Peptides against a protein of PDB entry 1MQS. Designs and how they scored, part 3

Target 1, 223 residues: chain A of PDB entry 1MQS
Amino acid sequence: ILKMLFLNKDLNNNDNITTITDDIFNQQEIIWKVLILDIKSTATISSVLRVNDLLKAGITVHSLIKQDRSPLPDVPAIYFVSPTKENIDIIVNDLKSDKYSEFYINFTSSLPRNLLEDLAQQVSITGKSDKIKQVYDQYLDFIVTEPELFSLEISNAYLTLNDPKTTEEEITGLCANIADGLFNTVLTINSIPIIRAAKGGPAEIIAEKLGTKLRDFVINTNS

## One batch from the design tools (peptide; aimed at target 1 E117 S129)

Design b1_p9_1 (made by RFdiffusion4)
Pose (drawn by RFdiffusion4):
Structure b1_p9_1 (pose): chain A 223 residues (1-223), chain P 9 residues (1-9)
Amino acid sequence: as target 1 above (223 residues)
Amino acid sequence: NKAEYIKEM
């Protein structure tokens, strides 16, 4: 999350520190930025970061994508928002409106090609595609409550999974999401683990789903 | 960085 608030800095290069000392923050000399969150993404940040931490990272203001936000045409913007048609539209609207000097679009989970092309087509007919400095799938779609306790924030799962009423489609979709939440965690750990799961029920489906996802990830790296 | 793809559209 902090690396993102630094424009995904230090990326594509060296350094292995973990929570930047102030003397180094003065090495790059950092400028204030607007931080745009949405309902879901605010719940992710406010769980691990205090307001003081945000300022210390160069975040002047933070507001939801849906609020009426007064313009700051000369100030950078970092969007950390859900990969939704609704949000993408607003990014396009803010981009046109010239609400901010720059855009650093950061997606909470992962943006589908479906929507990447959508955002891209809309932005193409603007004379301002040049202001979007970066678009990143951040893979932070979970909440870390205590130091080692996390949640996918998918309430009422035992019910949805065992309710006879529930479709054989709603179940597959739910497992697919849980598979993603785990995948989002696993990528944060930066370790491709061995999946072990109890057979017979949802844990297996999710295990085999996550297995396939992690399998492709390992492939679409080297070959 | 996907912004390059958007700029190419």

Design b1_p9_1_s1 (made by RFdiffusion4, then SolubleMPNN; from b1_p9_1, 3 letters changed)
Fold by OpenDDE base, seed 4:
Structure b1_p9_1_s1 (fold): chain B 223 residues (1-223), chain A 9 residues (1-9)
Amino acid sequence: as target 1 above (223 residues)
Amino acid sequence: NLAEYIKSQ
């Protein structure tokens, strides 16, 4: 998250949030930025950072993407939002209206190819592609509750997986969502876990899906 | 790089 707030510059990962923000604050001129969030990403940010941390990172204003936002044509913007068609359309509209000087787009999870193509096409039509400085998948779709504990914040996951009325399709879909969230978490931690799961239930399905994702990722990043 | 892809379109 801090890396994103500092426009994806390399930060020393070994330092506490306070140390990082203080060091950057003291060593570099602060670039003031606007942070645009959605409901989901707001929860993520709020679980990890305090308002003061945002300020130290140069965030002067943060707003919801769906809110009516005042134009700040001389201020760079960081978008940290879900990879949805709706959010893409809003970003493109903001680009068209010259709402900000520069656009640093960060998606909370992987942007599907079809949406990437849509974004690219729309941006191309605007003729303002030069204003888009970064587009990243941040893989930040979780809530940090404690230093060694996180939550995917999937409502009623336990109940859904254990309810006999739940359909196989619902279970499979939920397991996929959980696996995606875990995958994003693993990438954020930057450590490959040993996966252990109970056999014969949803946990095994999740473990298999996660294992596959991790293997595919390792193969693709080493190629 | 997704940004480069967008700029190339």
Scores: peptide ipSAE 0.068, ipTM 0.819, DockQ to the pose 0.642
OpenDDE base, seeds 1, 2, 3, 5: peptide ipSAE 0.056, 0.061, 0.062, 0.064; ipTM 0.811, 0.816, 0.817, 0.819

Design b1_p9_1_s2 (made by RFdiffusion4, then SolubleMPNN; from b1_p9_1, 4 letters changed)
Fold by OpenDDE base, seed 4:
Parts: sequence; C-alpha cells; structure tokens
Structure b1_p9_1_s2 (fold): chain B 223 residues (1-223), chain A 9 residues (1-9)
Amino acid sequence: as target 1 above (223 residues)
Amino acid sequence: NLADYIKSV
C-alpha cells in the first residue's frame, strides 16, 4: 500500500509504517496527490493505514470514485479501485474532463484482458494517454485485522460452503474467489507458504487453486 | 507497467 501511495517507488524494507512515512517525509519533497477509492478499497486502506499515515504519504484528500469530485487539474491522482467496467469508464471520464494532472491507476486485483483493451481503446480516443503515468495490479483485496491475521471479507462464506442448498457451481465460484484473495495476500507478504488443507472438501479445492496460481506466477516472473 | 500498453494503442 505505501509503495502505491508513493507512486510505486522502491521503499526501504522497514517494517514500521511510521518509520517509513517519517523517513520519506523528511528526506523527500512531498508530492501532494489525491487518492480515489471505491467502497472495497476504502475498507482495505482503512484496515492498514490511519488518516495521518495518508497525510504523511502526501495524500491531501481522498474520495470515493462514484462521488462528485472537484477538479484539481494541477494535482496528480492515485486511483486504487476494483477492476470493473464502471470504474474504468469513470477514470476515462475523469481523464476527458482533465480532472487531475496525472493519473496513477492501481487496481485492487488483476485487470482482465478485455477490460485492459477497453481502457486502452477509450484512452486512445481521448488523445490524453500521456496523462496516464502508471497502471498496476496491486493484488490488495484483503483486510488486516491484526498483525498476524487477515480477512478476505467474503460475506457468508462459511454459510454458503456448508448450506446443502448451495450448488456446485456456487461452491466452485466461491472457492475460486477465496483462492484469488489468498493469492493476493501471499503476493503482498512476499513469502511462499506451505499450503495445508483438509482433504475431500472446499479446503482442498481452494488449496489446489491457490497452488496452481502460485506456481504459474513463479514461472511467469522468473521467465 | 500496463501504461506502456495503453500508450501503444
């Protein structure tokens, strides 16, 4: 998260958020920027950072993407939002209207190819592609509740997996979503876990999906 | 950086 707030610059691997923000605040000229969030990413940010941390990172104002926002044409914007068609359309509209000086786009999870192509096409039509400075998948789709505990904040996951009325397709879909969330978390921790799961149930399905994702990622990053 | 792709379109 902090890396994103500092425009994806390399930060010293200090474990303490306060130390990182203080060091950067003291050593570098603060670039003031706007942070644009959605409901989901707001929860993620709020679980890890305080308002003072955002301020120290140079966030002068933060707003929801769907809210009416005043134009700040001289201020760069960081978008940290879900990879949806709706959010893409809003970002492009903000680009068209010169809402901000620069656009640093960060998606909470992987942007599907079709949406990337849509974004690229819309941006090309605007003629303002130069204002888009960064587009990243941040893989930040979880809530930190305490230092050694996190939540994917998937509503009714336990109930859905244990309800006899739940269809196999629903279970499979939910397991995929859980695996995606775990994958994002693992990437953020920057450590490959040993996966252990009970056999013969949803846990095994999740473990298999997660294992596949991790293997594919390692292969793709080392090539 | 996906921004490079967007700029290439």
Scores: peptide ipSAE 0.098, ipTM 0.828, DockQ to the pose 0.753
OpenDDE base, seeds 1, 2, 3, 5: peptide ipSAE 0.091, 0.074, 0.082, 0.091; ipTM 0.825, 0.817, 0.823, 0.827

Design b1_p9_1_s3 (made by RFdiffusion4, then SolubleMPNN; from b1_p9_1, 3 letters changed)
Fold by OpenDDE base, seed 5:
Structure b1_p9_1_s3 (fold): chain B 223 residues (1-223), chain A 9 residues (1-9)
Amino acid sequence: as target 1 above (223 residues)
Amino acid sequence: NLAEYIKSA
């Protein structure tokens, strides 16, 4: 998160937030930025950072992406939002309207290829692609409650998995979503876990999906 | 960084 707030510059992640922000503040001129969030990413940010932390990171103001926001054409913007068509359209609209000077786009999870292509196409039409400075997938689709505890905040997951009326497709879909969340968490922690799962149920499905995702990622990053 | 892809498209 801090890396994102500092425009994805390399940071020493071994230090606490205060130390990192102080070090950066002392070494570099603070760049004031706008932080654009959605509901989900707001929860993520709020679980980890305080308002003071945002200020120290150079965030002058933060707003929801769906809110009416005043133009700040001389201020760079960091988007940290879910990879959805709706958010992409809003970002592009903000680009068209010269809402901000620069656009640093960070998606809370992996941006699907189709949406990437859509984003690219729309941006190309605007003729303002030069304002797009960064587009990253930030694997931060989770809520941190404690240093060693996190939540995916998936509503009714337990109920859905245990409801006899739930279809196999729904279960599979939910398991995929859970696996995606876990995958993002793992990548954020930057450590490959040992996966333990009960046999014969959704946990096994999730474990398999997660394992596949991790393997694919490792292969792709090493290639 | 996917920005280069966007710029090239």
Scores: peptide ipSAE 0.048, ipTM 0.796, DockQ to the pose 0.753
OpenDDE base, seeds 1, 2, 3, 4: peptide ipSAE 0.044, 0.045, 0.045, 0.047; ipTM 0.788, 0.788, 0.790, 0.795

Design b1_p9_1_s4 (made by RFdiffusion4, then SolubleMPNN; from b1_p9_1, 3 letters changed)
Fold by OpenDDE base, seed 3:
Order: C-alpha cells, then sequence, then structure tokens
Structure b1_p9_1_s4 (fold): chain B 223 residues (1-223), chain A 9 residues (1-9)
C-alpha cells in the first residue's frame, strides 16, 4: 500500500510505516496527490493506515470514486479501486475531463483482460493516454482485521456455501472469489502457504483453485 | 505496469 502511495517507487524495506514516511518526507520533497478509493478499498486502506499516514505519504485529499470530486488539474491522482467496468468508466471520464494532471491507476485485484482492453480502448479514444502513468494490479482485495489475521469480507459466504438451495454455479463462483482473495493475500505476504482443506466440500474446491492459481503464478514468474 | 499496454492501444 505504501509503495502504491509513493507511485510504486521502490521503498526501503523497513517494516515501519512511520519510518518510511518520515524518511521520505525528510529526504525528498513530498509529492502531493489525490487518492481515489471505492468502498472496498477504503476498508482495506483503513485497516492498515491512519489518516496521518496518508498525509505523510503525500495524500492531500482522498475521496470515493463515485462521489463528485472537484477538478485538480495540476495534481496527480492515485486510483485504488476495484477492477469493475463502472470504475473504469469513471476513470476514463475523469481523464476526459482533465480532472487530474496524472493518473496512477491501481486495482485492488487482477484486472480481467476484457476490462483491460476496454480501458485501453477508451483511453485511446480520448487521446490522453500520456496522462496514464501507471496501471497496476495491487492484489489487495482483503482486510487486515488484526495482526496475522485477515478477512476477505465476502458477505453471506457461510450461508451461501451451506445452504442446500444454493446452486452449483453459485458455489463455484463463490469458491473462485474466495480463492482469488486468498491468492491476493498470499502475493501480498510473499509467502507460499501450506494449503489444508477438508475433503468433499467447498474447502476442497477453494484449495484446489488456490493451488492452481499459485502454481500458474510461479510458473509465469519464473518463466 | 499495464500502462504501456494502454498507450499502445
Amino acid sequence: as target 1 above (223 residues)
Amino acid sequence: NLAEYIKKA
């Protein structure tokens, strides 16, 4: 998250947020930025950072993407939002309106290819692609509830998985979402987990999906 | 960084 707030520049791997922010603040002129969030990413940020941390990272203002935001054409913007068509359309609209000077786009999870293509196409049409400085998948679609504990914050997951009336398609979809969230968590922690799951149920499905994702990722990164 | 992809589209 801090890396993102500093425009994905390499930060010294000191684990202390305060130290990182203080060092940067003291050593370099702070670049003031706008942070655009959605409901989900707001929860993520809030679980890890305090308002003062944002300020120290150069965030002058933070707003929800769906809120009416005042133009700040001379200020760079960091988007940290869910990879949805709606959010993409809003970002493109902001680009069209020259709402900010530069656009650093960070998605909370992997942007599907179709949405990436849509984003690219729309940006191309605007003729303002030069303002798009970064587009990243941050893989931060989870909430840190406490040290060494996290939540995917998926509503009614237990009920859905245990309701006999739930369709196989719904179960499969939910399991995929859970696996995606776990995958994101693993990437963030940068540690490969030992996956253990009960057999014959959703847990096994999730474990298999997660395992596949991890294997694919490792193969692709080592290739 | 996917920005390069967007710029090339």
Scores: peptide ipSAE 0.046, ipTM 0.784, DockQ to the pose 0.760
OpenDDE base, seeds 1, 2, 4, 5: peptide ipSAE 0.043, 0.040, 0.045, 0.044; ipTM 0.775, 0.768, 0.779, 0.778

Design b1_p9_2 (made by RFdiffusion4)
Pose (drawn by RFdiffusion4):
Structure b1_p9_2 (pose): chain A 223 residues (1-223), chain P 9 residues (1-9)
Amino acid sequence: as target 1 above (223 residues)
Amino acid sequence: SFKLTKNSA
């Protein structure tokens, strides 16, 4: 999350520290930025970062994508928002409106090509595609409550999975999401683990789903 | 036509 608040800095280069000392913060000399969150993404940040931490990272203000936000045409913006048609539209609207000097679009989970092309088409007929400095799938779609306790924030799962009423489609969709939440966690760990799961029920479906996802990930790296 | 470049963290 912090690396993102630094415009995904230090990326594409060297450095293995973990929570930047101040003397180094003065090495790059950092400028204030607007931070745009949404309901879901605010729940992710406010769980691990205090307001003081945000300022210390150069974040002047933070507001939801849906609020009426007063313009700051000369101030950078970092969007950390859900990959939704609704949000993308607003980014396009803000982009046109010239609400901010720059855009650093950061998606909470992962943006589908479906919506990447959407955002891209809309932005293309603006004379301002040049202001979007970066668009990143961050893979931080979970909440870390305690140091080693995390949640996918998918409430009422035991019910949805065992309710006879539930479709054989709603179940597949639910497992697909849980498979993603795990995938989001696994990428954060930066370790491709061995999947072990109890057979017979949802855990297996999710295991095999996550298995396939992690399989492709390993492939679409080297070959 | 312009295309956005997307990356992953």

Design b1_p9_2_s1 (made by RFdiffusion4, then SolubleMPNN; from b1_p9_2, 6 letters changed)
Fold by OpenDDE base, seed 5:
Structure b1_p9_2_s1 (fold): chain B 223 residues (1-223), chain A 9 residues (1-9)
Amino acid sequence: as target 1 above (223 residues)
Amino acid sequence: MFKLELKTL
């Protein structure tokens, strides 16, 4: 998160910004910027950062992406939002309207290729691609409740997994969503876990999906 | 490296 707020610049050789220290803030030139969030990312940010931390990172204004926002054409904006078509369209509209000077786009999780292509296409049509400075997947689609506890904030997960009326497809879909959330969490921790799961249930499905995602990611990153 | 144990209730 902090790296994102500092425009993904290398905050000194310690890639492990594990602690919000005053030293991190003091070493960076403060660029005043707007932070654009959605409901999910707001919860994520709020779970980890305080308002004062945002200010120290140069965030003077934070707003919801769907909220009516005043143009600040001379101010750079950080978007930290879910990778959805809706959010992409809003970002592009903001670009078209010159709402901000620069656009630093950060998705809470991996942006699917089709949406990336859509974003690229729409941006190209605007002729303002130069204003988009960054597009990153942050893999931050989770809530940190305690230092060693996080939530994926998946509604009714327990009910869905235990309802006899739930279809196999629904279970599989939910397991995929959980695996995606865990994948994002693992990438954020920047450590590959040893995965253990009970056999014969949703845990196994999740473990398999997560394992596949991690393997694919490692292969693609090392290639 | 950490252990991720998946448990369903």
Scores: peptide ipSAE 0.132, ipTM 0.822, DockQ to the pose 0.023
OpenDDE base, seeds 1, 2, 3, 4: peptide ipSAE 0.090, 0.118, 0.109, 0.127; ipTM 0.786, 0.818, 0.810, 0.818

Design b1_p9_2_s2 (made by RFdiffusion4, then SolubleMPNN; from b1_p9_2, 6 letters changed)
Fold by OpenDDE base, seed 5:
Structure b1_p9_2_s2 (fold): chain B 223 residues (1-223), chain A 9 residues (1-9)
Amino acid sequence: as target 1 above (223 residues)
Amino acid sequence: MFKLKLSTL
């Protein structure tokens, strides 16, 4: 998160910034910028950072993406939002309207290729692609409640998995969502876990999906 | 390296 707030610049070549220290803030030139969030990313940010931390990172204003926001054409903006068509459309609209000087787009999870293509296409039509400075997948689609506890904030997961009326498709879909969340968490921790799951249930499905994602990621990053 | 144990309640 801090790296994102500093425009994804390397913070002292230490990829393992685990603690918010004053040293991190002092070593970086403070660029004042706007932070645009959605409901989900707001929860993520709020779980880790305080308003004062945002300020120290140069965030002068933070707003919801769906909220009416005043134009700040001379101020760079960091978007940290879910990878949805709706959010893309809003970002593009903000670009069209010159709402900010620069756009640093960070998605909370991996942006699907189709949406990336859509974003690229829409941006190209605006003729303002030069204002898009970054597009990153941050893999930060979880809430940290305690130093060693996180939540994916998936509503009714327990009920869905245990309701006899739940279809296999719904279970599989939910397991995929959980696996995605875990994948994002694992990438954020930057350590590949040894996965253990009980056999014959949703845990196994999740483990398999997660394992596949991790393997694919490792292969793609090493290539 | 850590262990990730997946358990369903």
Scores: peptide ipSAE 0.151, ipTM 0.816, DockQ to the pose 0.023
OpenDDE base, seeds 1, 2, 3, 4: peptide ipSAE 0.128, 0.118, 0.149, 0.145; ipTM 0.802, 0.798, 0.817, 0.814

Design b1_p9_2_s3 (made by RFdiffusion4, then SolubleMPNN; from b1_p9_2, 6 letters changed)
Fold by OpenDDE base, seed 5:
Structure b1_p9_2_s3 (fold): chain B 223 residues (1-223), chain A 9 residues (1-9)
Amino acid sequence: as target 1 above (223 residues)
Amino acid sequence: MFKLKLSRL
C-alpha cells in the first residue's frame, strides 16, 4: 500500500517494511495527490492506514470513485479500485474531462485481459494516454483485521458453503473467489504457502484452485 | 477446515 501511495517507487532497499515508521515517509519526496477509492478498497486502506498516514504519503484528498469529485487538473491522482468495467469507465471519463494531471491506476486484484484491452482502447480514443502513468495490479483484495489475520470480506461464505440448497456451481464459484482472494493475499505477503485442506469438500476445491493459480503465476513469472 | 501457513521467502 505505501509503495502504491508513493507511486510504486522503490521504497528503500528493505523490502521488509514491517512497520510504518516516520523514516519511510521522510525518505520519499512528497508529491501531493488525490486518492480515489471504491468501497472495497476503502476498507482495505482503512484496515492498515490512518488518515495521518495518508497525509504523510502526500494524500491530501481521498474520495470514492462514484462520488462527485471536483476537478483538480494540476494534481496527480492515484486510483486504487476493484478491476471492474464500471470503475474503468469512470477512470476514462475522469481522463476525458481532465479531472487530474496524471493517473496512477492500481487495481485491488488482477485486471482481466478483456478489461485491460477495454481500458487501453478507451484510453486510446481519448488521445490522452500520456496522462496514464501507471497501471498496476496490487493484489490487495483483503482487509487486515489483526497483524496475523486477514479477511476476504466475502459475505455469507460460510452459509453458502454449508447450505444444502447451494448448487455445485455456486459452491465452485465461491471457492474460486476465495482462491482468488487467497492468491492475492499470498502475492502481497510474498511468501510461499503450505496449503492444508480437508479432502472431499469446499476446502479441497479452494486448495486446488489456489495451488493452480500459484503454480501458474510462478511459471509465468519465471518465463 | 482450510489452513494456510505462509513461509517467508
Scores: peptide ipSAE 0.047, ipTM 0.698, DockQ to the pose 0.026
OpenDDE base, seeds 1, 2, 3, 4: peptide ipSAE 0.044, 0.030, 0.047, 0.047; ipTM 0.693, 0.673, 0.696, 0.699

Design b1_p9_2_s4 (made by RFdiffusion4, then SolubleMPNN; from b1_p9_2, 5 letters changed)
Fold by OpenDDE base, seed 5:
Structure b1_p9_2_s4 (fold): chain B 223 residues (1-223), chain A 9 residues (1-9)
Amino acid sequence: as target 1 above (223 residues)
Amino acid sequence: MFKLQLYSL
C-alpha cells in the first residue's frame, strides 16, 4: 500500500516495507496527489493506514470513485479500486474530462485480460494515454484486522456454504472468490504457502483453486 | 515459507 501511495517507486530497495516508519516517509519526496477508492478498497486502506499516514504519503484528498469529485487538473491521482468494468469506465471518463494531471491506476486484484484490453482501447480512443502513468495489480483485496488476522469480507460465506439449498455452482463460485482473496493475500505476503485442507468440503475446493492459481502465477513469473 | 491450513466450519 505504501509503495502504491508513493507511485510504486522503489522505496530504498527494501521491498519489505512491513513497518510504517517515519523513515519511509522521510526518504521520499512528497508528491501531493488524490487518492480515489471504492468501498472495498476504502476498507482495506482504513484497516492498515491512518489518515495521517495518507497525508504523510502526500494524499491530500481521498474520495470514492463513484462520488462527484471536483476536477484537479494539475494534481496526479492514484486510483486504488476493484478491477471492474464500472470502475474502468469511470477512470476513462475522468481521463476524458482531464479531471487529473496524471493517472496511477492500481487495482485491488488482478485485472482480467478482457478488462485490460477494454481499458487500453478506451484510453487509446481518448488520445490521452500519456496521462496513464501506471497500471498495477496490487493484490490487496482483504482487510487487516490484526497483525496476524485478515478478512476477505465475503458476506454470508458461512451461510452460503452450509445452506442445503445452495447449489453446487454457487458453492463453486464462492470457493473461487475465496481462493481469489487468498491468492491476493498470499501474494501480498510474498511467500508461497504449503496449503493443507480437509478433504470432502469447501476447504478442499478452495485449496485446489488456490493451488492452481499459485502454480500458474509462479510459472508465469518465472518464464 | 508458511503453512496455510484451510478449515471448513
Scores: peptide ipSAE 0.133, ipTM 0.832, DockQ to the pose 0.023
OpenDDE base, seeds 1, 2, 3, 4: peptide ipSAE 0.118, 0.053, 0.131, 0.131; ipTM 0.822, 0.694, 0.834, 0.832

Design b1_p9_3 (made by RFdiffusion4)
Pose (drawn by RFdiffusion4):
Structure b1_p9_3 (pose): chain A 223 residues (1-223), chain P 9 residues (1-9)
Amino acid sequence: as target 1 above (223 residues)
Amino acid sequence: SNVLDNYTD
């Protein structure tokens, strides 16, 4: 999350510290930025970062994508928002409106090609595609409550999965999401683990789903 | 498109 608040800086280069000392912050000399969150993404940040931490990272203000936000045409913006048609539209609207000097679009989970092309087509007919400095899938779609406790914030799962009423489609969709939440966690750990799961029920489906996802990930790296 | 060029998964 912090690396993102630094415009995904230090990326594409060297350095293995973990929580930047102040003398180095003064090495790059950092400038204030607007931080745009949404309901879901605010729940992710406010769990691990205090307001003081945000300022220390150069974040002047933070507001939801849906609020009426007063313009700051000369101030950078970092969007950390869910990959939704609704949010993408607003980014396009803000982009046109010239709400901010720059855009650093960061998606909470992962943006589908479906919506990447959407955002791209809209932005193309603006004379301002040049202001979007970066668009990143951040893979931080979970909440870390205690140091090693995390949640996918998918309430009422045992019910949805064992309710006879539930479709054989709603179940597949739910497993697919849980497979993603795990995938989001696994990528954060930066370790491709061995999947072990109890057979017969949802854990297996999710295991085999996550298995396939992590399989392709390993492939679409080297070959 | 710059959006596509500046995209990173």

Design b1_p9_3_s1 (made by RFdiffusion4, then SolubleMPNN; from b1_p9_3, 3 letters changed)
Fold by OpenDDE base, seed 3:
Structure b1_p9_3_s1 (fold): chain B 223 residues (1-223), chain A 9 residues (1-9)
Amino acid sequence: as target 1 above (223 residues)
Amino acid sequence: SNVLKNYRR
């Protein structure tokens, strides 16, 4: 998250949030930015950072993407939002209206190829593609509840997995969502885990899906 | 496009 707030520059990962923000804040030149969030990403940010952390990262104002926002044509903007068609359309509209000087777009999870192509096409039509400075998948689709605990915030997961009326398709779909969340968490931690799961249940399905995702990622990053 | 060029996963 902090890396994103500093325009995806490399940070010293050995320091805690306070040390990192203090070191940067003490630097003479801070780049002031606007942070645009949605409901989900707001929860993510709030679970990890305090208001003072945002300020020290150069965030002068933060707002929801669906809210009416005043134009700040001389201020760069960081978007940290869900990878949805709705959010893409709003970003493009903001671009058309010259809401900000530069656009640093960060998605909470992986942007599907079709949506990436849609974004690219719409931006191309505006003639303002030069304002799009970054487009990142951040893999931050989870909530940190405490230093050594996190939640995927999937509604009714336990009930769905244990209800005898739940279909195999529904279980498979939920397991895929859980695996996606775990995948994002693993990438954030930057360590490949040894996966252990009980056999014969949803845990095994999740473990297999997660394992596949991790293997595919390693292959793709090394190519 | 500039969008694709600046895309990172």
Scores: peptide ipSAE 0.285, ipTM 0.889, DockQ to the pose 0.741
OpenDDE base, seeds 1, 2, 4, 5: peptide ipSAE 0.277, 0.256, 0.267, 0.281; ipTM 0.886, 0.879, 0.882, 0.888

Design b1_p9_3_s2 (made by RFdiffusion4, then SolubleMPNN; from b1_p9_3, 3 letters changed)
Fold by OpenDDE base, seed 5:
Structure b1_p9_3_s2 (fold): chain B 223 residues (1-223), chain A 9 residues (1-9)
Amino acid sequence: as target 1 above (223 residues)
Amino acid sequence: SNVLENYIK
């Protein structure tokens, strides 16, 4: 998250938030930015950072992507939002309207290829592609509640998985979503976990899906 | 990674 707030520059991840922000502040002039969030990313940010941390990172204003936002044409914007068509359309609209000077787009999870293509196409049509400085997948689709504990905040997951009326397709879909969230978490932590799951149920399905994703990622990264 | 670079260029 801090890396994102500093425009994805390399940071020493071994330091605490205060040390990192202080070091960066002392080393270079702070760039004031606006932070655009959605409901999900707001929860993520709030779980990890304090308002003061945002200020130290140069975030002068933060708002929800769906809220009416005043133009700040001379201020760079950091988007940290879910990879959805709706959010992409809003970002593009903001681009069209010159709402900000520069656009640093960070998605909370992996951006599907179709949406990436859509984003690229729309941006190209605007003729303002030069304002799009970055597009990153941050893989922060989770909430850190306390040390050694996090939540994906998937609504009614337990109920859905245990409802006898839930179809296999729905279960599989939900398990895939959970696995994606866990995968994103693992990538953020930057360590391969030991996966432990109860056997014979959705947890096993999730574990298998996650394992596959991790293996595929490692293979693709090393190739 | 700046994913968009591959699509704009």
Scores: peptide ipSAE 0.025, ipTM 0.654, DockQ to the pose 0.209
OpenDDE base, seeds 1, 2, 3, 4: peptide ipSAE 0.024, 0.022, 0.023, 0.025; ipTM 0.651, 0.637, 0.635, 0.649

Design b1_p9_3_s3 (made by RFdiffusion4, then SolubleMPNN; from b1_p9_3, 3 letters changed)
Fold by OpenDDE base, seed 4:
Structure b1_p9_3_s3 (fold): chain B 223 residues (1-223), chain A 9 residues (1-9)
Amino acid sequence: as target 1 above (223 residues)
Amino acid sequence: SNVLENYIP
């Protein structure tokens, strides 16, 4: 998250948030930025950072993507939002209206290829592609509650998985979502976990899906 | 990664 707030520059990961922000503040002139969030990413940010941390990172204003926002044509913007068609359209509209000087787009999870193509196409049509400085998949589709504990913040996951009335399709879909969230978390931590799961239930399904995703990722990254 | 750089003509 801090890396994102500093326009994805390399940061020393061994320091705490305060040390990192202080060091950057002391070493470089702060670039003031606008942070655009959605409901989900707001929760993620709030779980990790304090308002003061945002200020130290140069975030002067933060707003929801769906809110009416005042134009700041001389101010760069960081988008940290879900990879949805709706959000893409809003970003493109903001681009068209020259709402900000530069656009640093960070999606909370992997952007599907079809949406990426859509974004690229729309941006191309505007003729303002030069204003799009970055498009990142941050893989931050989780909430950090403790240093070694996180939550995917999936509503009623436990209930759904344990309700006998839940359909197989619903279970499969939920397991896929959980696996995606875990995958994103693993990528963020930059370590390959040993996966353990109880056999014969949703946990096994999730573990298998996650394992497959991780294997595929490793193979694709090393090629 | 900056993924859009490869898609913007």
Scores: peptide ipSAE 0.026, ipTM 0.646, DockQ to the pose 0.204
OpenDDE base, seeds 1, 2, 3, 5: peptide ipSAE 0.024, 0.010, 0.014, 0.016; ipTM 0.640, 0.531, 0.548, 0.575

